# Peptides against a protein of PDB entry 3NZW, part 266

Target 1, 212 residues: chain A of PDB entry 3NZW
Amino acid sequence: TTTLAFRFQGGIIVAVDSRATAGNWVASQTVKKVIEINPFLLGTMAGGAADCQFWETWLGSQCRLHELREKERISVAAASKILSNLVYQYKGAGLSMGTMICGYTRKEGPTIYYVDSDGTRLKGDIFCVGSGQTFAYGVLDSNYKWDLSVEDALYLGKRSILAAAHRDAYSGGSVNLYHVTEDGWIYHGNHDVGELFWKVKEEEGSFNNVIG
Target 2, 222 residues: chain B of PDB entry 3NZW
Amino acid sequence: QFNPYGDNGGTILGIAGEDFAVLAGDTRNITDYSINSRYEPKVFDCGDNIVMSANGFAADGDALVKRFKNSVKWYHFDHNDKKLSINSAARNIQHLLYGKRFFPYYVHTIIAGLDEDGKGAVYSFDPVGSYEREQCRAGGAAASLIMPFLDNQVNFKNQYEPGTNGKVKKPLKYLSVEEVIKLVRDSFTSATERHIQVGDGLEILIVTKDGVRKEFYELKRD

## One batch from the design tools (peptide; made by RFdiffusion4, then SolubleMPNN)

Design b2_p28_6_s4 (from b2_p28_6, 16 letters changed)
Fold by OpenDDE base, seed 5:
Structure b2_p28_6_s4 (fold): chain B 212 residues (1-212), chain C 222 residues (1-222), chain A 28 residues (1-28)
Amino acid sequence: as target 1 above (212 residues)
Amino acid sequence: as target 2 above (222 residues)
Amino acid sequence: LPPTAVEERLAAEFAKNAELVAEKEKEK
């Protein structure tokens, strides 16, 4: 798995791969590793597929209950804290989760929290999470600027996941791309890695280690 | 060492068509190298046009299927005999599986039916309840032999239009029920030749708007 | 639950091709 999220002048970019593996077996190439919690809040999934899918879906329900009870949208801080508290209750039980809670509220602005099954909860501007995270960081850190245009930021997110998909055997399938703004998240499509690779190679003149 | 799990072998396969879905399984039940039964069905009609199989450790599979059937019954009681949708069934099965997260059912679960638009649907689950809707899925002992074949023949992976120099992919299209049945039979026939835990018989459940139909075919008994 | 992004893409491709086939069959 490779997931990433970063803040920039235009909001938040979220990009993830779609491969699931069981050892050397590719279980699926089509896994949705972003949960759309509400129109303003996203969660990313890395680690155990069932743990992430179950508990982030549960988190979505808790966020909805908050809205119904409090008559306001849940904050990114509160949503991430709910998940963090939950996984902490299972500390040592063997949950495997690495998630980013990304969203926008009027109070917080665009916000990213990292939450994992070890009980770590971090607020930050840039995170890459998963077995391919180092490959994604290599591309992302080399090209990241706060002042990126929305177009350039979307491309950078997509391109960083592509780099990880190329080098990490546990990442691949497709890139799912999101842009989070004040008006909520916008889905920017599913990009097949095979097609995307050749397109990027041709347009950039990159990936010259591959002949074709 | 204490091992609470067994492995009863076998293989299951689901394929979704346009207005139908198929879930198939061999009827061999085995422990290690000993055949326990040559006809032990593992694909079940659970009501509401939902068929289910949980392949792996048979005791866990049977327990899970029974729990789901009971869930369907209670759903009718609580919701004035409303039909359980295939997507709601998938969510329910996730909770059944994840409820035993720290002592999992040792099974690969597949369900098949029709979605709310009348389109064929197949959902697959890992032992702890992660699930995905797919056009096709193989599970069990010979899944690694069958799944690549399904990628090629259902989703037309690595197929290109002739004369395009590999630039145009073969377009996706729905398969007829006859084509799907042929693929299922070819898959299990081939798997039986190469895997000792697959054979004896093939039972296919076909779900359409008219209900569930069962077909049976002989496999090699070696 | 809504379909996954890949499911939606796949469904769209299947639907598009089904329409094309139907049109070609109608023209014959």
Scores: peptide ipSAE 0.000, ipTM 0.634, DockQ to the pose 0.018
Fold by OpenDDE base, seed 3:
Structure b2_p28_6_s4 (fold): chain B 212 residues (1-212), chain C 222 residues (1-222), chain A 28 residues (1-28)
Amino acid sequence: as target 1 above (212 residues)
Amino acid sequence: as target 2 above (222 residues)
Amino acid sequence: LPPTAVEERLAAEFAKNAELVAEKEKEK
């Protein structure tokens, strides 16, 4: 798995691969590693697919309950805290979760929290999470700047996942790409890694380790 | 060391068509190298046009299917006999599986039916309840043999139009029910030849708007 | 859960191609 999220002048980019593995077996190439919690809030999934899918879906329900009770959208801070408190209660039980809670509220603006099953909760501007995270960081950190255009930021997110998909055997399938703005998240499509690789190689003159 | 799990072998296969879905399974039940039964159905009509199979440890599979069938009954009681949708069924099964997260059902679960738009739907589950809707999925002993074949024959992976030097992919298209049944039969026939835990019989449940139809074919009884 | 983006794309692609085939069959 490779997931990433970063803040920039235009909001948040979220990009994830879609490969699921069981040992050496590719179980799926089409896994949704982004959970759309609400129109303004995304959760990413790394680690145990069932743990992430179950508890982030549960989180969605808690967020909806908050909205109904308080008549306002839950903050990204509060949503991430609910999840972190939950996983902390299960600390030592064997949950495997590495998640980013990404969203927008009027009070907070674009916000990213990292939450994992070890009880870590971090606010930050850039996170890559998963077995391919170091490959993604290599591309992302080298090209990141706050003043990226939306187009450049989307490309950078996509390109960083592609780099990880190329080098990490546990990452691949496709890139799912999101842009989170003040108006909510926008899905920017599913990009097959095989097709994307050749396109990027031709356009950039990159991936010269592959002949063709 | 105490092992609470067995492996009863077998293989299951789901394929979604345009206005139908198919869930198939062999009827062999095995323990180690001994055939327990040559006809033990593992694909079930659960009502509401939902078919289900949980392949792996048969005791866990049977327990899970029974719990789901019970859940369907309770759903009807609580919702004035409303039909359970396939997506709601998938969510329910997730909760059943994840409810045993720390002592999982040792099964690969597949359900098939029609979505709310009348389109074929197949959902697959891991032992602890992660799930995905897919066009096709193989599960069980011969899944590793069949799944690549399904990738090629259902999703046309690695198929290109002739004369294009591999530049033009074969276009995706829905398969007819006859094509799907043929594909399922070929898959299980081939799997039976190469895997000892697959054989004896093939039961295919076909879900359409008109209900669930069952077909049976013999496999090798070697 | 909404169908995966891949599922939706696949479904859309299948549907589109089915329509194209149906149109070509009508032209015959």
Scores: peptide ipSAE 0.014, ipTM 0.651, DockQ to the pose 0.019; fails the geometry check
Fold by OpenDDE base, seed 2:
Formats: C-alpha cells, sequence, structure tokens
Structure b2_p28_6_s4 (fold): chain B 212 residues (1-212), chain C 222 residues (1-222), chain A 28 residues (1-28)
C-alpha cells in the first residue's frame, strides 16, 4: 500500500494506490483505499483492510451524528480524535491501521491528521503511509511547494504514487486521486498504473531503468 | 497445538453480467486427503435474489450463511417485507464477519445478485469482513488457478486490439449468460485437473430479474 | 455509501463499451 496526503495553497491532495495483497498473492488491483466519510472528509486506508474499512465507516456514522446533534459539520480535529480514541480502546488487541483523516472546514482550513493503531495522532502538512511510503516521499519531498497550482499538485500526488507502485511490490493497480477544497472533495479519477507509467515515461523521459 | 479450524476445500466463483450475476461452486467436501462428500452444495439462495457462498471451513461457512439468512428474515420483519438490496446485504455480512474479528470465520465469502439499477453485482469478503464489489472473483482452494484466467477473460487483461501494436486495449464489454456459463465450466474443469480439493460436481446459481436459476454439471471424480 | 468512484467508473466504462459494441453490431 501507498497512501499520501499533502496540504498546499489550493487545499489538500489525496492520492492512493489500489493493490491489496495476501503475502505474495495480489488479492485485488481495485481496492478503494479512500473512504468518503462525508462530502467534506476523506479517510485513507493502510494496514488491515477490514479494520480500516469497518472503523472508518463507523467514524462516518459518528461524524453524521455530530452534525445532527450540533447542527454543524464536525471538525477534522474532532473526527480524527474520535478515531484515535477508538483505536486506543483496542490497544493491544491487534488492530492494524494507518489512516489519514483529511478535510477542509472554515474554522480549521485544510487539515490532515495521521492516526494509527499504536495510538499516534499527528497533525501535519505532508504524510505518506504504507509499504511504499519511502518511494512516495522521494518524489513528493523533492517537488513539493506550498504554492503549487492545483494542476501541478494533482500531478505530483499521482506521480508520487506511481513511483511507489513502480518500486514497491505491494503497491500498484491504479492511482485514485482526490482534491479537497472548502467546498468538499473532488474525485480526479482512477489512473491505471500500467497506462500511466508508459505515458509518464514518454513525457518525462523518466523510468529509464525500464527499456521500452 | 489445538487448531479450531478445519479446511474442507472446494472452490467458488462469482461473475457479474449486465443484467445477471452468477455464483458457482464445486460440490466436493474434503478433509485432508479424504473426500467427505461428492455432493455437498455450498452456494445458497438466501432470498431477495441474493445468492451466497462462504468457502473454507464448512462449519464456519454454514454458520455464517445461516446467520445471514436469519438477518434477511429480520430485515423483512423490521421493514415491512422490503427487499434487501445487495449493497445492504454486503454491509450486513461485513458486520457478521467483523463481529468475530478476534476469532474469525475461516471462510472466503462471495455474494451475487442485482444492484438497485438491475445490474449484475458480485461482492467478495475476507475472513474479517473487508469487502469489495467486483466483476468477478474466485475463492477457495483453486482461486489462484482461476483468478488469472478471469482477469484475462472477463476483464480482458493483457488483451489488445489487433494491429494497434499493443497500444489499444481490448474494450470492456459485458458477457452473455452463455459466455459466462462457458467460462465457469472451463474454469472448474481446468481447476479439477490441477487441484485435488476440487471436483465431483459443479452447481451454478444464475440470478436475473426473474429469480434464481440453478444448473448442475458433472466434474471429474478422481 | 455511494458507489465508490472506481465502481462507478468501471460501470460507466462497461456501459459505454456495451453501447459501442451494440452500434458495431448494427453496422454489420
Amino acid sequence: as target 1 above (212 residues)
Amino acid sequence: as target 2 above (222 residues)
Amino acid sequence: LPPTAVEERLAAEFAKNAELVAEKEKEK
């Protein structure tokens, strides 16, 4: 798995691969590693697929209950805290979760929280999570700027996941790409890694370790 | 060391068509190298045009299917006989599986039916309740033999249009029910030849708007 | 949960291709 999220002047970019593995077996190439909690909040999935899918879906329900009770959208801080508190209750039970809660509220602006099953909760501007995270960081950190255009930021997210998909055997399939704004998240498509690889190689003159 | 789980072998396969879905399974039940039964169905009509199979440890599979069937009954009771949608069924099964997260059902679960738009739907589950809607899925003993074949024949992976120098992929298209049944039969006949835990019989449940149809085919018995 | 973007895209791709196939069959 490779997931990433980063803040920039235009909001948040979220990009993830879609490969699921069971040991050396590729179980799926089409896994949805972004959970759309609500129109304004995204959760990413790394670690145990069932743990992430179950509890982030549960989180969505808790966020909805908050909105109904308080008559306002839940903050990213509060949503991430709910999840963090939950996983802490299961500490030592063997949950496997590495998640990013991403959203844009008027009060907070664009916000990313990392939450894992070890009880870590971190606010930050850039996170890559999963077995391919180091490969993604290599591309992302080298090209990241706060002042990126939306187009450049989307490309950078996509390109970083592609790098991870190329080098990490546990990452691949496709890139799912999101842009989070004050008006909510926008899905920017599913990009097959095979097609994307050849396109990027041709356009950039990159990936020269592969002879075409 | 005490092992609470058995392995009863077998293989299951789901394929979604345009306006139908198929869920198939062999009828062999084994323990180790012994055949317990040559005809033990493992694909079930659960009502509301939902078919289900939970392949692996048969005791766990039977328990899960029974619980889901009961859930369907309760859903009708609570919601004035409203039809359970396939997506709601998938969510329900997730909760059944994840409810035993720390002592899982040792099964690979597949359900098939029609979505709310009348399109074929297949959902697959891991033992602890992660699920995905897919066009096709193989599960069980011979899944590793069948799934690559399905990738090629259902999703047209690694197929290109002739004369395009490999630049144009074969376009995705829905398969007819006849084509799907042929693929299922070919999959199971091939799997039977290469895997000792697959054989004896093939039962195919076909879900359409008109209901569930069953077909049976003999497989090799060796 | 609304069908995930991937499911919708796959469904749309299948639908689009089904239409294309149907059109080609009419031209035969």
Scores: peptide ipSAE 0.000, ipTM 0.647, DockQ to the pose 0.019; fails the geometry check
Fold by OpenDDE base, seed 1:
Structure b2_p28_6_s4 (fold): chain B 212 residues (1-212), chain C 222 residues (1-222), chain A 28 residues (1-28)
Amino acid sequence: as target 1 above (212 residues)
Amino acid sequence: as target 2 above (222 residues)
Amino acid sequence: LPPTAVEERLAAEFAKNAELVAEKEKEK
């Protein structure tokens, strides 16, 4: 798995691969590793698929309850704290979760929290999470700027996942790409890694270790 | 150490068409190298045009299917006999599976039916309740043999238009019910030849807007 | 936590959440 999220002047980019593995077996190439919590919040999935799907869906219900009770959209800080508190209650039980909760509220601006089942909750500007995270960081960190255009930011997210998919055997399938704005998240498509690889190689002159 | 889980073998296969879906399973039940039964159905009509199979440890599979059937019954009771949608059924099954997250049902679950738009739908589940809607999925003993075949024949993976030097993929298209049934039969016939835990009989449940029909075919009995 | 205790807690939390959601949706 490789997931990433980063803040920039235009909001948040979220990009993830879609491969699921069971040992050496590729269980799926089409897993949705972004959970749409609500129209304004995204959660990413790394670790146990069931744990992430179940609890991030549950989180959606908690966020809805908050909105109904408080008559205000929940903050990213509060949403991530709910999830963090939940995983704390299961500490030592064997949950496996490495998640990023991403959203854009007027109060907070673009906001990313990393939350994992080890009890870590971190606010930050850039996170890559999964077995391919180091490969994604290699591309992302080297090209990241706060002032990226939306187009460039989307490409950078996509390109970083591609790099991870190329080097990490546990990552691949496709890139799912999201842009999070104050008005909510926008899905920017599913990009097959095979097709994307050759396109990027041709356009950039990159991946010269692979002979076409 | 006591192992509460068994493995009863078998294989299941779901394929979604345009306006239909199929869920198929062999009828062999085995423990180790001993055939317990040559005809033990593992694909079930659960009502509301939903068919289900939970393949692996048969005791867990039967328990899960029974719980789901009961869930359908209670859903009707609570919601004035409203039809349970396939997506809602998938969510319900997730909750059933994840409810035993720390002592899981040892099964690979597949359901098939029609979505709310009348399109064929197949959902597959891991033992703890992660699920995905897919066009096709094989589960059980021979899944590793069948799934690559389905990738090639249903999703046209690694197929390209002739004369394009591999640049143009074969376009995706829906398969007819006849084509799907043929693929299912060929898959199980091939699997039976190469896997001892697959054989004896094949039951195919076909879901359409008109309901669920069942077909049976003989497999090799070796 | 022993698995049984965790499972029981999970079931209770889920049930509680479902009830609360249903209640609040009616109040809307």
Scores: peptide ipSAE 0.019, ipTM 0.683, DockQ to the pose 0.015

Design b2_p28_7_s1 (from b2_p28_7, 17 letters changed)
Fold by OpenDDE base, seed 1:
Structure b2_p28_7_s1 (fold): chain B 212 residues (1-212), chain C 222 residues (1-222), chain A 28 residues (1-28)
Amino acid sequence: as target 1 above (212 residues)
Amino acid sequence: as target 2 above (222 residues)
Amino acid sequence: MKILRPPPLPVGEEERIVEELREREQRK
């Protein structure tokens, strides 16, 4: 798995691969590793697929309850705290989760929290999470600027996942890409790694370790 | 030390068509190398045009299917006999599975039916309730033998249009019910040849807007 | 179980987990 999120002048980019594995078995190439919690809030998944899928869906319900009770959308801080508190209650039970809660509120602006099943909760501007995270960081960190255009930021997110998919055997399938703004998240499509790789190689002259 | 799980072998697969879905399973029930039964159905009509199989440890599978059937019953009671949609069924099954997250059902679960638009739908579950809607899925003992075949023949993976130098993929298209049945039969006959835990009989449940139809075919009995 | 491969485990932890699982299977 490779998931990433980063803040920039245009909001948040979220990009993830879609491979799931069971040991050496590729269980799926089409996993949706982004949970759309609400129109302004996304959750990413790494670790146990069921743990992430179940509890982030549950989180969505909690966020909806908050909205109904408080007549206001839940903050990213509060949403991430709910999840963090939940996983902490299960600490030691064997949950496996590495998640990013990404969203926008007027109060907070674009916000990213990392939450994992070890009890870690971190606010930050850039996170890569998964077995391919180091590969993604290599590309992301080397090209990241706050002042990226939306187009360049989207490409950078996509390109970083592609790099990870290339080097990490546990990452692959496709890239799912999101842009989060004050108006909510926008889905920017599913990009098959097999097609994307050759396109990028041709356009950039990159991946010269592979003969076309 | 006590192992609460067994493995009763067998194989299941689901394939979604345009306006139908198929869920098939062999009828062999086995423990290790000993055949317990040559005809133990493991694919069930659960009502509301939903078919279900939970393959692996048969005791867990039967328990899960029974719980789901009860869930369907209670859904009708609570919602004035409203038909349970396939997507809602999938969510319900997730909760059943994840409810035992720390003592999981040792099964690979697949359900098949029609979505609310009348399109074929197949959902697959891991033992703890992660689920996906897919065009096809194999589960059980010979899943590793069949799934790559389905990737190639249902989703046309690694197939390209002739004369394009591998630049144009074979376009995705729905298969007819006859084509799907053929693929299912070929999958199971092939699996039977190479896996001792697959064989004896093949039961296929076909879901259409008109209901659930069952077909049975003999497999090798060795 | 489907795994969305998390970050690498600490050195030796994966082996420990595998061994525990193996032992659990053998104890069955």
Scores: peptide ipSAE 0.313, ipTM 0.788, DockQ to the pose 0.094; fails the geometry check
Fold by OpenDDE base, seed 3:
Order: C-alpha cells, then sequence, then structure tokens
Structure b2_p28_7_s1 (fold): chain B 212 residues (1-212), chain C 222 residues (1-222), chain A 28 residues (1-28)
C-alpha cells in the first residue's frame, strides 16, 4: 500500500494505490483505499482492510450524527479525534490501521491528520503511509512546493504513487486521485498503473531502468 | 492445542454480467483428504434476488448464511417488506463478519445479485468483513487457480487487438449468460483436475430480473 | 484477510506482536 496526502496553496492532494495482498497473493488490484466520509472529508486506508473500512465507515456515521446534532459540519480535528479515541480504546486488541483524515472547513482551512492504531495522532502538511511510503516520499519531497499549481500538485501526487507502485511489490493496480478544496473533494479519476507507467516514462524520459 | 477451525475445502465463483449475475460452487465437502459428502450445496438463495456462499469452514459458513437469511427476514419486518438491495446486503454482511473480528468466521464470502439499476453485481468479503464490488471473484481452495483465469477471460487481462503489436488492449465488454456459464464450467472442470478439494458436482445459481435459476452439472468424482 | 500493507515494522516488532497475541490467547 501507498497512500499520501499533502497541503499546498490550492488545498489538499490525496493519492492512493489500489492493491491488496494476502502474503504473496494479490488479493485485489481495485481496492478503494479512500473513504469519502462526507463531501468535505476523506479517510485513507492502510493496514487491515476490514479494520480501516469498518471503522472509517463508522467514523462517517459519527460525523453525520455530529452534523445533525450540532447543525454544522464536523471539524477535521474533531473527526480525527473521534477515530483516534476509538482505536485507542482498542489498543492492544490487534487493530491494524494507518489512516489519514483529510478535509477542509472554514475555521481550519485545509487540514490533514495522521491516525494509527498505536494511538498516534499527528497534524501535518505532508504524509505518506504504507509499505511504499518511502518511495513516495522520495518523489514527493524532491518536488514539493507550497506554491504548486493545482495541475502540478495533482500530477505530483499521482507521480509519487506511481513511483511507489513501481518499487513496492505490495503497491500497484491503479492510482486514485483526489483534490480537496473549501468546496469539497473532487475525484480526479482512476489511473491504471500499467498504462500510466508507459505514459509517464515517455513524457518525462524517466524510469530509464526499464527498457521499453 | 485446540483449533476451533476446520477446512472443508470446496471452491466458489461469482461473475457479474450486464443484466445478470452468477454464483457457482462445487458440492464437495471434505476434511483433509477424506470426502465427507459429494453433494453438500454451499450456494444459497437468500431471497430478494440475493444469492450467497461462504466457503471455508463449513460450520462457520452455514452459521453466517443462516444469520444473513435471518437478517433479511427482520429487514422485511422493520421496513414494510422492502426489498433488501445488494449494496445494503453487503453492508449487513460486513457487520456480521466484523462482529466476530476477534474470533472470525473462517470463510471467504461471495454474494451475487442485481444492483438498483438492474446491473449484475458481485461482492466479495474477507473473513473479517472487508468487502468489494467486483466483476468476478473466485474463493476457496482453488481460488488461486481460477482467479488468474478469470482475469484473462472476464477482464481480458493481457489480451491485445490482433495486428497492433500489443499496443491496443482488447476492449472490455460484458459476456452473455451462455459465455459466463461456459467459463464457470471450464473453471471448475479445470480446478477439479488439479485440486483434491474440488469436485463431485457443480451448482450454478443465475440471478436475473425474473428471479433465481439453478443449474447442476456433474464433476469428476475422484 | 486482505492486507493494505502497512509500513515496515521496526526490527523485532513483528516478534513482539506475535508474542503479545500468544499471551492474549493464554488469558482467555
Amino acid sequence: as target 1 above (212 residues)
Amino acid sequence: as target 2 above (222 residues)
Amino acid sequence: MKILRPPPLPVGEEERIVEELREREQRK
């Protein structure tokens, strides 16, 4: 798995691969590792697929309840705290989760929290999470700037996941790409790694370790 | 040490068509190398045009299917006989599975039916309730033998248009019910040849807007 | 179980987790 999220002048980019494994078996190439909690809030998944899918869906329900009770959208801080508190209650039980809660509220602006099953909750500008995270960081950190255009930021997110998919055997399938703004998240498509790789290689002149 | 789980073998397979879905399973029930039954159905009509199979440890599979059937019944009671949609069924099954997160049902679950638009739908579950809608999925003992075949024959993986020097992929298209049934039969006959836990009989449930139809075919009995 | 492969564990952490699981089973 490789998931990433980063803040920039245009909001938040979220990009994830779609491979799931069971040992050496590729269980799926089409897993949705982004949960759309609400129109303004995304959750990413790494670790146990069921743990992430179940509890982030549960989180969505809690966020909806908050909206109904408080007559306003839940903050990214509060949403991430709900999840963090929940997993902390299960600390030692064997949950496996590495998640990013990404959203945009007027009071917070674009916000990213990392939450894992160890009880860690971190606010930050850039996170890569999964077995391919170091590969993604290599590309992302080398090209990241706050002042990226939306187009360049989207490409950088996609390109970073592609790099991880290329080097990490546990990452692959496709890239799912999101842009989060004050108006909500926008889905920017599913990009098959097999096709994307050759396109990027040709256009950039990159991946020269592979002969076409 | 006490192991609460068994493995009763078998294999199941789901394929979604345009306006139909198929869920198939062999009828062999086995423990290790000993055949317990040559005809133990493991694919069930659960009502509301939903078919279900939970393959692995048969006791867990039967329990899960029974619980789901009961859930369908209660859904009707609570919602004025409203038809349970396939996506809602998938969510319900997730909760059933994850409710035993720390003592899981040792099964690979597949359901098939039609979505709310009348399109074929197949959902697959891991033992603890992660689920995904897919065009096809094999589960059970011979899943590793069948799934690559389905990738090639349903999703046309690694197939290219002739004369394009491998530059143009074969376009995706829906298969007819006849084509799907042929693929299912070929899958199970092949799996039976290479896996001792698959064989005896093949039961296929076909879901259309008109309801659920069952077909049965003999497999090798060795 | 489907795994969305998490980050690599620190050296020795996998063994620790396995041991904790064993201990948990013993407490049941």
Scores: peptide ipSAE 0.327, ipTM 0.802, DockQ to the pose 0.066
Fold by OpenDDE base, seed 4:
Structure b2_p28_7_s1 (fold): chain B 212 residues (1-212), chain C 222 residues (1-222), chain A 28 residues (1-28)
Amino acid sequence: as target 1 above (212 residues)
Amino acid sequence: as target 2 above (222 residues)
Amino acid sequence: MKILRPPPLPVGEEERIVEELREREQRK
């Protein structure tokens, strides 16, 4: 698994692979590792697929309840805290979750929280989470700047996941790409790694470790 | 150390068509090297045009299917006999599985039916309730033998248009019910040849707008 | 971390595996 999210001048980019594994077995190439909590909040999945899928869906329900009660959208801070508090209650029980909660509120601006099953909750500008995270960081950190255009930021997110898919055996399938703004998240498609790799290699002259 | 789980073998396979879905399973039930039954159906019509199989430890599978059938019954009671949609069924099954997150049902679950648009739908679950809608899925003992075949023959993986130097993929298209049944039969006959926990009989449930139809085929009885 | 769909472990199996791993490391 490789998931990433980063803040930039245009909001938030979220990019994830779609491979699930059980040991050496590729269980799926089409897993949706971004959970659309609501039109304004995204959650990412790493670790136990069921743990993330179940509890982030549950989180969506909690966020909806907040909206109904308070007549206002929940903050990213509050949403991430709800999840963090939940996993903390299960600490030691065996949950496996490495998640990012991403959103854009008027109050907070573009906001990313990392939440894991160890009880860690971190606010930050850049996170890569999964077995391929170090590969993604290698590309992302080398090209990141706050002033990226939306187009360049989207490409950087996609390209970072592609790099991880190339080097991490546990990452692959496709890249799912999102742009988060104050108006909500925008889905920017599913990009098959097999096709994307050759396209990028040709256009960039990159991946020269592979002969075309 | 006491192991609460068994393994009763067998294999199941789901494939979604355009306006139908198929869920198939062999009828062999085995423990270790001993065949318990040569005809023990493991694919069930659960009502509301939903078919289900939970393959692995049979005791857990039967319990899960029973719970789901009961869930369907209560859904009708609570919602004036409203039909349970396949997506709602999938969510329900997730909760059934995840409710035992720390003592899981030792099964790979697949359901098949039609979505609300009348399109074929297959959902697969891991033991703790992670689920995904897919065009096809194999589960059970011979899943590792069958799934790559399905990737190639249902999703046309690694197939390209001739003369394009691998640059143009074979276009995706829905398979007919006849084509799907052929693939299912080929999958199970092949699996039976290479896996001791698969064989005896093949039961195929076909879901269409007209209901659930069953077909049976003999497999090797070795 | 990875997204996994592993079969469940029997009760106590995780502890057994951890112990076996420790023993292997000690033998190295």
Scores: peptide ipSAE 0.288, ipTM 0.782, DockQ to the pose 0.053
Fold by OpenDDE base, seed 2:
Structure b2_p28_7_s1 (fold): chain B 212 residues (1-212), chain C 222 residues (1-222), chain A 28 residues (1-28)
Amino acid sequence: as target 1 above (212 residues)
Amino acid sequence: as target 2 above (222 residues)
Amino acid sequence: MKILRPPPLPVGEEERIVEELREREQRK
């Protein structure tokens, strides 16, 4: 798995692969590792698929209850705290979760929290999470700037996941790409890694370790 | 050491068509190297045009299916006989599975039916309740033999249009019910040849807007 | 179980976990 999110002048980019594994077996190439909690809030998944899917869906329900009760959208801080508190209650039980909660509220602006099953909760500008995270960081950190255009930021997110998919055997399938703005998240499509790889190789002259 | 789990073998697969879905399973039930039954159905009509199979440890599978059937019944009572949608069924099954997160049902679960738009739908579950809607899925003993075949024949993986130098993928298209049944039969026939835990009989449940149809085919009994 | 592969464990940690699991099995 490789998931990433980063803040920039245009909001937040979220990009994830879609491979799930069971040992050496590729269980799926089409897993949705982004949960759309609400029109303004995204959750990413790494670790146990069921743990992430179940509890992030639960989180969505809690966020909705908040909105109904308070007549205001839940903050990213509060949403991430709810999840963090939950996993902390299960500490030692064997949950496996590496999650990013990404959203845009008027009060907070673009916000990213990392939450994992160890009870860690971190606010930050850039996170890569998963077995391929180091590969993604290599590309992302080398090209990241706050002042990226939306187009360049989207490409950078996609390209970083592609790099991870290329080097990490546990990452692959496709890239799902999101742009989060004040108006909500925008889905920027599913990009098959196979097709994307050859396209990028040709356009950039990169991936020269592979003879085309 | 006490092992609470058994393995009764078998294989299941689901394929979604345009306006239909199929869920198929062999009828062999085994323990270790002994055949317990040559005809033990493991694919069930659960009502509301939903078919279900939970393959692996049969005791767990039966328990899960029973619980789901009960859930369907209670859903009707609570919601004025409203039809349970396939997506809602999937969510329900997730909760059933995850409710035993720390002592899981040792099964691979697949359900098939029609979505709210009348399109074929297949959902697959891991033992603890992660689920995904897919065009096709194989589960059980011979899943590793069948799934790559389905990737190639249903999703047309690694197929390209002739004369394009591999630049144009074969376009995705829905298969007819006849084509799907043929693929299912070929899958199980081949699996039976190479896996001792698969064989005896093949039961296919076909879901359409008109209801659930069952077909049965003999497999090798060796 | 479907796994969305988390970051790799620190060196030696996997072995530790495996050993702990073995010990648990032996206690049963």
Scores: peptide ipSAE 0.325, ipTM 0.800, DockQ to the pose 0.072

